# Peptides against a protein of PDB entry 3PUK, part 236

Target 1, 227 residues: chain A of PDB entry 3PUK
Amino acid sequence: ERGLKSVVWRKIKTAVFDDCRKEGEWKIMLLDEFTTKLLSSCCKMTDLLEEGITVIENIYKNREPVRQMKALYFISPTPKSVDCFLRDFGSKSEKKYKAAYIYFTDFCPDSLFNKIKASCSKSIRRCKEINISFIPQESQVYTLDVPDAFYYCYSPDPSNASRKEVVMEAMAEQIVTVCATLDENPGVRYKSKPLDNASKLAQLVEKKLEDYYKIDEKGLIKGKTQS

## One batch from the design tools (peptide; made by RFdiffusion4, then SolubleMPNN)

Design b2_p30_4_s2 (from b2_p30_4, 9 letters changed)
Fold by OpenDDE base, seed 4:
Structure b2_p30_4_s2 (fold): chain B 227 residues (1-227), chain A 30 residues (1-30)
Amino acid sequence: as target 1 above (227 residues)
Amino acid sequence: MNSLDLFKLDKEKAKSLLESAEKRATLYEE
């Protein structure tokens, strides 16, 4: 089995870089917080140079226009990242770049998609979704990018129960993306004590895996795998 | 591994196709 980092890089390379690559063309790549961590975990700057990326920019920061170059946005489908993109290409401001290629790390909500489409569709050469919402650490180890997950999961305050559920869902979704990336439908193992958080998360993951690997049009379903 | 251009397809259809493609594709074969 190949290391998780290499698998993730390969997926990004094929889904993102190969998709928008043009011979002799350099692009500026815009990253958000998650994708910065993601790429940092699975590639080097030299790898990105080989893929035709000349400069990496933080999407959240103000940037000087480079109107002769196309931009590759590799970002999370969040309001914050989308809003930053819209500032670069929206109707209310001059375009910072020649055109945009957008690759979302997860499913983009319809609301955000529609916002993009309504504002700057003419500037977009590609707008694709991929399914990578985790950070590879080691061959068999990954981390989740869920803000305040620790706080809400372990908060004794009952008022945080709703937020805890949201966090658990987000974590479960990201775990499923790992499984999807690896093309696995594993049995979930956990330690339940001292709190039931692990059990709850496991249940969510199991359910989401079942949903993800649902019976297709041909009546086929992916069976459980060992992982 | 598949990606779908959401501006070329209906978004819901694109999501469905993406999910289907990803669960069928084995990354290790690439």
Scores: peptide ipSAE 0.007, ipTM 0.323, DockQ to the pose 0.140
Fold by OpenDDE base, seed 5:
Structure b2_p30_4_s2 (fold): chain B 227 residues (1-227), chain A 30 residues (1-30)
Amino acid sequence: as target 1 above (227 residues)
Amino acid sequence: MNSLDLFKLDKEKAKSLLESAEKRATLYEE
């Protein structure tokens, strides 16, 4: 059985690298905090070199222009990462690279997408959503990238109730992306005691799985897999 | 491999490949 790390790598290879690969062409790859952790968990630098990536750069850092090279942005659809991208391509005089291929790890909000489209559409060769929003830790274990999840989920402060709901929603979305990556529609099991957090999260995941698998990636209805 | 290792690993090799790639890119623009 292929471990979760190998499955994630295979998905990235097919969805990102194979999608933009041109024979003999090298690219600079830009990563944010999440995608750096993601790739570090499932591949080696030698693997990236084999996929035509010559250099990896942190999108948040100041970088020297390489105007003759195309850039591959593998980033989260966050305002911070998008703003950094826009600084690279926002004006003709400020273009750091020849062109951009953008791959988002999750659904990109319309507000961010429209901002990109309005500012630098001519510089973009690809823009896709890949739906990988988790970090594989073990063969069958993953972690979620939800900032302050522990704090909001277990905060006794009633003022954090709204933030707790937002966090739960984000966690549920990421769990669904794991299921989608594994091509599974599992039954959800949880322990409800002593706190209701697990029950609430499970309900959100079940609902989102139902919505997702109404039509699978191939346009087919997929039934639940064995738990 | 952690995040720091990913950015620093095989830096010399990456630089060499970048230089080669830049040279090739220039040839295509002419």
Scores: peptide ipSAE 0.008, ipTM 0.280, DockQ to the pose 0.017
Fold by OpenDDE base, seed 1:
Parts: sequence; structure tokens; C-alpha cells
Structure b2_p30_4_s2 (fold): chain B 227 residues (1-227), chain A 30 residues (1-30)
Amino acid sequence: as target 1 above (227 residues)
Amino acid sequence: MNSLDLFKLDKEKAKSLLESAEKRATLYEE
């Protein structure tokens, strides 16, 4: 099957696996909840074996040390995932692995990055952001993975208003990463009824897109593209 | 976890755009 799944896989292969590849070297790969879903959507276990991955581990689980092997962390830039990494390589803990390659699916906040830098820098061989924060469901369909998005967006409880805002920000950020990945600045269409969620999300996305392209590393401001 | 369907895009256009554009930032190297 040829489609967006294959495109996403190819990007991951180029940005992650090719970047840290060493001939004859096997690595342990650590995944979080999002990257587990992401990889499962666009590749098979055999594909990962071909890329020199011998074992896949869940970063959130307790793991036995394999100190002779290097670890490839393909994870989201979240406090939870970063904290798990820090436990593997932190100065106050014995190292789980020989060294680490870290690839974040999105921009890593300075607070998290500084925390890593302060405690684990000597163990890190690579630390990169690759901007893939979506899951391809079909050949033409993208899906965002935001915890409890449905619950907070449609909650009738006013006490969830602040959480709803946080969730919408996270969703908007992921949408922008899709657009960035595709090098596109689309016009946003939405239905505003019965709730204002779609309108609010659209506004957030448009604002973030504008900001993103203003500070694009290429120095380009892209006009609206036809989706 | 809850997922949101984002949008549909022509797969050929998406493929072409993604192949020509990469967003990657290097934060640290040995």
C-alpha cells in the first residue's frame, strides 16, 4: 500500500534511523504511548529490525539494564517521557544503557531540555526534534492523539474550562506540526454549530501557523495553500 | 487517549510536499 503511511515511515527512517545508523550495531528502542501508536500505524516489526532495532521497550515501564547496548529514544517531548529518560541516565542513577540517541516528535520546551542537559548530557549522542506529531489512519487521513481531548472538549462541566483550553492548545500545536511536515499553510474550514470548539480551534491553528512561518528557519513566509 | 480526525489530503500531493520539506532541529551532538 502506497500512501501517507509510507510517507510518514520514510520521514522517520530518514530523520531518525539513518541519522544514528552504525553498521553492525543493534540498538534498543524506547517508545512512549504516542510513538508506539505512530510506528504501529506506519511500519511493521520487520521494518524496525531492518533498521537495527533488536528490542522495543516501553519507556514508562521498569526495565532491566542492558549496559552494553545503546538506546534509541523516539519519544514525545512530555514531562512524563522525559522523566523516564532521566531515570535511565540521570547522574544519581546507574545508566540503563551505554548511551542515548533522543529524537523528539515535536519541539521540546526549554524547561525540559535544560533539565536533560543538566543531568544527562554526557550520555547523549544525539538530541533532535523532527516534528511528527500526528498518526496516519488512512492513505489520506491524519489523526491527532491528544489525551482526553473528547472528554474536555465536550464536557458540560464549567470546572473543565481551563483544561479544555489546554487540550485545544495541544491539538492546535499538533495540527501545526502536520502542516509544517507537509510544508503547507492551509486555509481552515469548520462548522461552528452546535459548539464553538471548531471555531476556537481554527483560530488557534491559524494563529500558530502565522507564528510558525514568521519564524521559519528558512526565512520564508508562506501564503495560504490549497489543501 | 482520544484521537481527533484532522483532515483529508490528496495523498500524492502530501507525498510530494513531505519529500521536499523536512523540519528538523538539532539540539545536541557528541
Scores: peptide ipSAE 0.013, ipTM 0.340, DockQ to the pose 0.032
Fold by OpenDDE base, seed 2:
Structure b2_p30_4_s2 (fold): chain B 227 residues (1-227), chain A 30 residues (1-30)
Amino acid sequence: as target 1 above (227 residues)
Amino acid sequence: MNSLDLFKLDKEKAKSLLESAEKRATLYEE
């Protein structure tokens, strides 16, 4: 069995790099905070060069235009990352690159999709979602990219209840992407005491797993795997 | 609209956007 890092890299290679690959063409790749961490965890710069990436840039930084080159955006579907993309292509005068290939690490909200379609459609050559919203650490260990997750999950302040729910939803989504990446539909195990957080999270994960596999690309319902 | 509906809509939007982009890409390559 291949380690989680290798599985993640293989998925990215197939879903992103192979999808937009053109022989002899180099691209600039734009990353956000999450995808920087993600790629750093599962590949080397040499691997990216082999995939036709000449330069990696941070999407949040002010970058000089390279109008003759196409850009590969591998970013999270967040307002911040999308806004940065829109700045790159929102106006003809501000167009930084020749064209864009956009790959989101997760489902992009309709509001963000609509903003992209309304302002930048002519500049986009590809736009799709891939389901990788976790960072592999070890063969069977991963971390989630949910800001302040620990704080909100264990906050005794009732005013944080709504934020806690949002955080748990995000965590559940990212856990499901791990399962999807591994092509597994596992049973969820958790410790129910002393707090109900684990139980709530487990329920969210189970629900999202069902939803994911029911609506998979093949239209197949995958049964539970023993893991 | 529940989470499932949102998920489906997002996927549909992604597909639609991708198809549109692919059409444009094809036209550009011709």
Scores: peptide ipSAE 0.009, ipTM 0.337, DockQ to the pose 0.042

Design b2_p30_4_s3 (from b2_p30_4, 11 letters changed)
Fold by OpenDDE base, seed 4:
Structure b2_p30_4_s3 (fold): chain B 227 residues (1-227), chain A 30 residues (1-30)
Amino acid sequence: as target 1 above (227 residues)
Amino acid sequence: MYSLDMFKLDKEKAKSLLESAEKRAELYKD
């Protein structure tokens, strides 16, 4: 039985830390709200120290410059997190760190990427997406980080229909990242009662899984895995 | 793990991920 926490940690270790690690080099790691929860769920501070992280900082907080050190940004591709990054590097004279390694937890929209590219490209050594948009709770349980998901999913107000759809899409995407992390293309099962939310979510997940696994690493269509 | 160039090469995947990311980004703003 593969523990989800260990799988997530291994993925982060491979995708993030191994990618930017340099012998004898320490980095400051910048986290946002989501990645703070994510790392807290699957590793300890000692693990991060072993990966060459000297200190963890909250990207949303004001921080003192450490210009001799490189920064590892492990953040969600949101305007809020990106704006905080831009404040750190937007001015050449006021850059807080020596350079940046950016790892997004999900696909970074072109609008945000272009904004970064336009202002901070020379400071960036790496910029990658690693598709981890969930928080592992236990071996087979994870939490989705979708604001107000419960409220909108169960709102009887028709005016919330559009927001409900957004929430459902976000949830579906995060579920797909779990599947991707586990390298699984499962069948989706759900309980339909009392509302159709589970059915709708299942359909969204199924569709997104199909899209995600259209082409595997070898350019082949990946079939369904065991559920 | 994906790079931005990889997403650009797969238009359908990129579109789907973009739409999803934008929607999530909107949720984080609210």
Scores: peptide ipSAE 0.019, ipTM 0.287, DockQ to the pose 0.462; fails the geometry check
Fold by OpenDDE base, seed 1:
Structure b2_p30_4_s3 (fold): chain B 227 residues (1-227), chain A 30 residues (1-30)
Amino acid sequence: as target 1 above (227 residues)
Amino acid sequence: MYSLDMFKLDKEKAKSLLESAEKRAELYKD
């Protein structure tokens, strides 16, 4: 059985590195906080070197231009990461790199995408959304990157109810990306405790799985696997 | 701590649909 880490690495290798690979070409790779954690969890620096990455840089930091090299941005679709990318390519006179390949770990909001398109489209050689919004911890364990999830899920304050729902939805979406990454469409079971969080999350996951796997390549409606 | 258990997997369906979704998510190419 393939460990979760190896599955995630293989997914990244296929979706990112193989997609932009050119023989004999080295790239600079830009990472944000999430993708740094993600790659650290599933690969070694030697693996990245084998994929044609010469150096890894933090997208949030000021970096010296390397105008002769292309850059691979493996980043989350957040305003912060996108703004950093825009600073690298927004000025025609001060482009940090020769060109950009962008791979988002999740769906990029239209607002951010439009901002990129309007400012930097000519510098972008590739832009793709992939669905990896989790960090593998163990062979069968993963963690989600949902800020304040613990706080809102366990907050006794009723004023946090709306925020709790938003957090639950974000968690459910990330769980679906785990299933997708693993090439799985599961049935869902949950254990209830004093709070109904598990039930709510389970329902959201089930619904999102159904929606995600509803239509095939030809637009045909597919049924869910029997549970 | 709450737990969600996954079972009754349809791997072939998931793989096919994931590949399709990724193809549709291409925004730019070389």
Scores: peptide ipSAE 0.024, ipTM 0.349, DockQ to the pose 0.038
Fold by OpenDDE base, seed 2:
Structure b2_p30_4_s3 (fold): chain B 227 residues (1-227), chain A 30 residues (1-30)
Amino acid sequence: as target 1 above (227 residues)
Amino acid sequence: MYSLDMFKLDKEKAKSLLESAEKRAELYKD
């Protein structure tokens, strides 16, 4: 059994790099905060070079145009990252790159999709969602990119209830991407006492797992792989 | 965050966008 890092890298290689690969072509790759952490956790710069990436740039930073090169955007589907992309290719500005390949780490909201389509669809050669929203740490360990998760989950302040729900939703989404990456549909175990946070999270994960496998392109509902 | 319904809708949009992008890529292939 391969370690989680290698599985994640293999998925990225297949879903992203192989998808847009062109022999003899180099691309500039744009990363955001999450994807920087993600790639750093599962590959080396030499690996990216082998995949035809010559330069890595931070999407949030001001960048000089490289108009002769195509750009690979590997980014989270957030307003911030999308807005940065739109500034690179939007109608109001000069295009920074020759064309764009966009790969989102998770589902992109319709509002953001529509915004992209309306502004710069002609510049986009690929747009896909790859469903990897976690950071592999060890063979069987991962971390979630959910700011202040601990604080809101364990805050006794009722005013944080709404934020707690948002955080739990985000955690559940990322856990499901782990399962999807591993091609597993596990039974979820939790301990409810003393707080019900684990129970709530488990329910969210179960629901999202069901939904994910129902809408999978294979059209087959994957049964539970383990209990 | 996304509801389950939004999740499905986003998937459909993703497919549509991908198809459009692929079509464009074919038309303007280097």
Scores: peptide ipSAE 0.010, ipTM 0.310, DockQ to the pose 0.044; fails the geometry check
Fold by OpenDDE base, seed 3:
Structure b2_p30_4_s3 (fold): chain B 227 residues (1-227), chain A 30 residues (1-30)
Amino acid sequence: as target 1 above (227 residues)
Amino acid sequence: MYSLDMFKLDKEKAKSLLESAEKRAELYKD
């Protein structure tokens, strides 16, 4: 099946589960809001059991310690999710789990990474960034995780112009991760509306795609695909 | 000890991602 959901699942399986899997070992998996939606869109609980996950927990909730088990954190690189992780391992005497494997859905800023390193580096076995920042809805449909994107993109208030630009760049970056996941370099198409939002976003995506493939192909820009 | 893997990102790509991430992070502070 060539659907976006199956592609996303295979990427997660390879980048996360295969990376930390140990025969006969069960792990607790910690999810945040985004990764809960992501996994629910592309797999079932039975699939996670096959990958050695015994229990799924919400990272934002208070949880009882299970000190004999290792924890797999599949989370977004946000201050909220990182702070919750730090609560689990920040105290030497009150670690909730035996050890941690951390997989971020996107680039983790140095500020957050340094906080983790300074607090609980000895408890961390893995720390990876896997660049999956979208939710597959259908075989050809996905949604983006950009807070307040609708508000800033369609706000008539000129005071929001700077925030609108930041939001559009974030959206463009996530679209590029979709293209990378699908190994596509598409010609970007958009519907022009009275607002120049679609055109601006398209230009950002095209620029980021060019940069992405130029770098990934060692200076060779991948030709446009028919997608 | 822990290992960090960024999917074979070179320095140029890492810089671009960092800039994007920093801008996104500002949205969460407010």
Scores: peptide ipSAE 0.025, ipTM 0.302, DockQ to the pose 0.320; fails the geometry check

Design b2_p30_4_s4 (from b2_p30_4, 9 letters changed)
Fold by OpenDDE base, seed 5:
Parts: sequence; C-alpha cells; structure tokens
Structure b2_p30_4_s4 (fold): chain B 227 residues (1-227), chain A 30 residues (1-30)
Amino acid sequence: as target 1 above (227 residues)
Amino acid sequence: MYSLDMFKLDKEKAKSLLESAEKRATLYEE
C-alpha cells in the first residue's frame, strides 16, 4: 500500500512534469502559498531537480527576469496568483520569462481564464487544471486549504450562514479531488456530532462524487469502491 | 476502504472543466 503522499507526487509528476518535460530543458518553477505547502509535503528538492526544475520562486515576490528560460507556474486559480502571473507576461516588453506552462490546482473560473487569454495567450504553451487542492499529511490523512473553515462552520452568528455554505462547498470539492487523485469512489461515512456539519458535508461529498464520476475524463461511471 | 472527512465536487465544476479544456485548446491556436 502506497501512502497518500506518494500518490499525490505521482499525480503531480504525471500531470505536470511529464506533461511539459523536454529533454535537456530546464525550467524555473513558480509556486504560490498553497503549492509550496503541497510540494513540500510530498517531495524533496532533489525530486524537483530530477524533473528539470532548476530554480523555485515565489510568485508573490518581485523577481528578476530570466528571459531565456521558460517558466512552470504551478499555482492555485486565485485572483492573487493570476494577477502575479499577469504581471510577469502582461506586457510584451516586460516579459520575465521566455514562455509559460500553467498548471492550476483546481478549476480556473472563466473570468480569470478569459483575463489570461486576453493578455498573455501568445506566451502560454500549456494551461491545465490538475485538481489537487489538498495537502497530504500522512498515509491516509490530508488537510484542506479552506481558510477560516472552523470559524464559519461553528459560528453562531446567522450572518455567517451564507459563508458557511461556501466553505462547505469548497471543502467538499477538495475532498472529491482527493478521491479523484486516488481513483476511488468511496462510500462516504461520517461521525455524528452535536452539530450537523459532518452530515451536511457528507451529503455534499456524495453528490459531488456522483457528479464527478458520471462525467469523468473517460466518460465512464465508476462504481463504489470497497477500499 | 477510506474514511472520508471530505467536501463536495460539483457537476457544474466538471462541466466547467470540460468547457475550460475547449477554451484551452483555443488558447493554443492563438
């Protein structure tokens, strides 16, 4: 049995590094806050070197141009990360790198995608969504990148009800990405607690799993797994 | 068998992924 970290690494290797690999070519890799945590959880710098990454840079920081090298952006589909990318390629005269390969950890909203297309299309060699929006901690343990999830889920303030729903949806989406990464369609089980949050989340996950596997990449319906 | 403390994936998201793939294809043609 392989741990979750190993599975995540294999998915990243296949979906990102193998996809853009060219023999003898080195790339600069740009990471945001989430992907920095993600990669640090499942690989070593030596692994990245073997995949043709020479330098890792933080997308949020000011960086000097390296115009002769292509850049691999492994980032979350957020306005903040996208805006940083746009600053790198938004102007022909101000391009920081030779070209860009973009891999989003989740679905990129149309608004952001269109913004990228309108300003940087000629600089982009790849643009893909790989659907990894969780951090593996141990063999079968992961954490979700949903800020303030605890606060909104347990807030007694009724004004937070709408935000709680958004948070629940986000968490459910990330859980489904875990299942997709593992190629599993599990039955969802939850432990009943004083609050119905676990039940609500479970229902959301089940619904999203059904939706995901009904329209998966292969167009196949995957039955429930027993793992 | 995995124990899931998991949050939701949306059909609309899956559809959006397919739509985004088409958009990405167009991006490569430019």
Scores: peptide ipSAE 0.037, ipTM 0.364, DockQ to the pose 0.067; fails the geometry check
Fold by OpenDDE base, seed 3:
Order: structure tokens, then sequence, then C-alpha cells
Structure b2_p30_4_s4 (fold): chain B 227 residues (1-227), chain A 30 residues (1-30)
């Protein structure tokens, strides 16, 4: 299977599971709302068991400590998810797990990263960003998880312009993560009717792609791909 | 949520790149 789901799964397997795998070791995996949807879209529970995950827990819920097991946090870099992590390791109370591996689905702001470092750095074995902020639906279809996107994009109320901009930025960021995941720097095409939303989004995506690919790992400018 | 079509890509190339490349450095490692 060469669809988007399989590509995403392989990326997660390589970037997350292979990165923290130890033979014979089981981990508890903590997911947030987005990563629950993400994994549900591209794998089964049996797949996770094969990767050494014994239990999946919701990071937002209160959980009983399992102090002898390490925890794999696959979460979005949001204040909500980070705060939940910090409650597990950053409080005066005993930590819930033996240690933590953190994998963020996107860029983690310095403020959140510094907060983590200041509170519970000794409990963290690894902290990485893997840049997957989309949900694969079909072989050639993915979805963006942006709260209230529909409402603000199609709101006729001009007072929502500021929020619409925020939503557009978030959508553009997620599209760029798709391109990054696929190592593509495409030309962006869009349909301009009936609204200019697609045009605005396209401009944002192109700008972000330019910023992302302006210099590659070798210090060279990456040209446009033919996609 | 929004659904978008993917760009036309070489799936084999994508697979190889995903397995061999990491775009972001580790933020923290013990």
Amino acid sequence: as target 1 above (227 residues)
Amino acid sequence: MYSLDMFKLDKEKAKSLLESAEKRATLYEE
C-alpha cells in the first residue's frame, strides 16, 4: 500500500517508535485529541502493540501512576497538552511514569519548550519535533484539524477578519507540514471562486514554503519540485 | 476540518526520503 496513510504511518514508525524503541521494553503512550485522530487514521491497535505500546492513554484525563514504565508522549505542541505533561512530571508530587519521551507533531514554541526544561528536564529522555499536523483520509486526501475553521472562513461578518487570519495561518502551517513530510516544495494551485479564501491560503502556503525551504540542510536554496 | 487533495508525488521517493531524512534536530536529549 502506497497511499498517504501508509506514508504517514511509516513516518511515525521511523520518527517516533524506532527512535525510542528498546527490545523487550513496553511503553505507555499518551495521546491528545489530534494525535488520537492521526493514529486512528493510519494504524490499528495491533500495529501499536507491535511497536511496543502496551496501553494508550488520553493525556487530558487523570491517570493512575505506572511508575515502573516509561511513557511515550505523542502530542501537539499546545499549552493544553504541555500542561498535562507537566502535571505528570513537573509537580511536587511523584511523577506518574519512570521517564518520558516526547514527540511533538509540529514546531514547539520556545516558551513551551523552556517551560518543560525548567520543570522536568531530568525526567525527559528525548524531545523531538516530527512535523505531522494533518490527518490522512485517503490515498490522495488529507484533512486539517483547525478549530472553527469552517465558521471563520465562511463568516460574512467583517468583525471576524482577525480570527479568520489566525485560522488561515494555522491551515497554511499544516499544509506546509504535509509538504515537509513528503519533502516537496510544490507550486500552489487554487480555485478562486466563490470566495477569495483559497487565494489567501495559497499565498500564505507559498510564503511559508519559501521560508521553510529557503535553505536546505546543506545550506543550499531548494528549488521548486514538479508536484 | 478541511479536506485537501494531495499533490502528485513519487511514492517510492517519498518513502525513501521519510526513512532517510529528518528535517528537524532534536530539541533535547539526555
Scores: peptide ipSAE 0.031, ipTM 0.337, DockQ to the pose 0.034
Fold by OpenDDE base, seed 4:
Structure b2_p30_4_s4 (fold): chain B 227 residues (1-227), chain A 30 residues (1-30)
Amino acid sequence: as target 1 above (227 residues)
Amino acid sequence: MYSLDMFKLDKEKAKSLLESAEKRATLYEE
């Protein structure tokens, strides 16, 4: 039995830390709200030290420049996090760090990516997406970071229908990242009563799983797995 | 782990992920 926390940590270690590791080099790591929760759920500070991280900083806060050190940005591809990154590197004369390694938890929209490229491309050594959009709680339990999901899913107000769709999509995507992290393409089961929310979410997850596993690393369609 | 070029190669995947990411981004901005 694989603990979800361990799997998540292993994925982060491989996708992020191993990717940017350089012998004898220490980095500052910048986290946003989501990635702070994510790392806190699956590792300790000692683990990060072993990976060459000297200190963790909140990307949303003002920070003193450490121009001799490179920065590892492990952040969500949101306007808020991206804007904070851009403030660190947007000015050539006021770069806070020597260079940046950027790892997004999800696909970065072209609009945000282009914004980054236009302003500070020369400062970026890596820019990758690693598809981890959930918080592991237990070996078999995770939480989704979707603001107001409960409210919109269970709101009887029809005016919230559009927003409900948004949160459903967000949740579905995060569930898919769990499956991807576990390397699973499961059949989705749900309880349909009393509302159809679970059914709708399940359908979205199924669709997104199909899209995600359309082509595997070998260019083949990945079949359903048992889970 | 994905690179941006990988997403560009799969239009359907890219579209789906883009839409989802944008929607989530909107949620985080509120």
Scores: peptide ipSAE 0.019, ipTM 0.300, DockQ to the pose 0.451
Fold by OpenDDE base, seed 1:
Structure b2_p30_4_s4 (fold): chain B 227 residues (1-227), chain A 30 residues (1-30)
Amino acid sequence: as target 1 above (227 residues)
Amino acid sequence: MYSLDMFKLDKEKAKSLLESAEKRATLYEE
């Protein structure tokens, strides 16, 4: 059993592959840096083949058109990844694929979504946000993909204080996605250290969990889980 | 990347719930 890895894979299988599956249809899958790491952590190439993926391509690279095939974009909602998608479908004469299915690993900012809608809406067959913005490392350990988080959190330079807040916010968001993926609202524990980073992060996570689970699918407040 | 192990999670609960649970809204349908 792969523990957290198997849970993440199941989530992706249900939310992404099952959602766009068509019998007998093969798709090209486009990945960015984060989703490449994510899938590599929780599945094998053979698993993807079983889900109807013929080839995997890096969205950042120049790619040859395969106009007869549909593309599955499993990407993070970043300007870089979105811009690459737009280049694939932004020109009617230069569309690289037949159509697109887009699955974002997190909430897509309105600015990016509107940009996609304005330029490529006719090429899109599906566009959904899922809630997986972490890398499962082992059965009970996950990694957040926040650039330079370690540096800014532990930098003694006061000029990095604003960046520290930014990375703390990003980390807290990603932690909430772990909880949401598992449908848990845990009590947050942290260890006292010389730096107050753990305390600050814990407070951010608690606040965000409270906001996220304010109303469940039935319109009820979700209580704390026993985890 | 930053590794965290702050939470004790119930894996069995997660496995049972994830097969049917989706909390994100659909942005576009074909």
Scores: peptide ipSAE 0.026, ipTM 0.339, DockQ to the pose 0.034; fails the geometry check

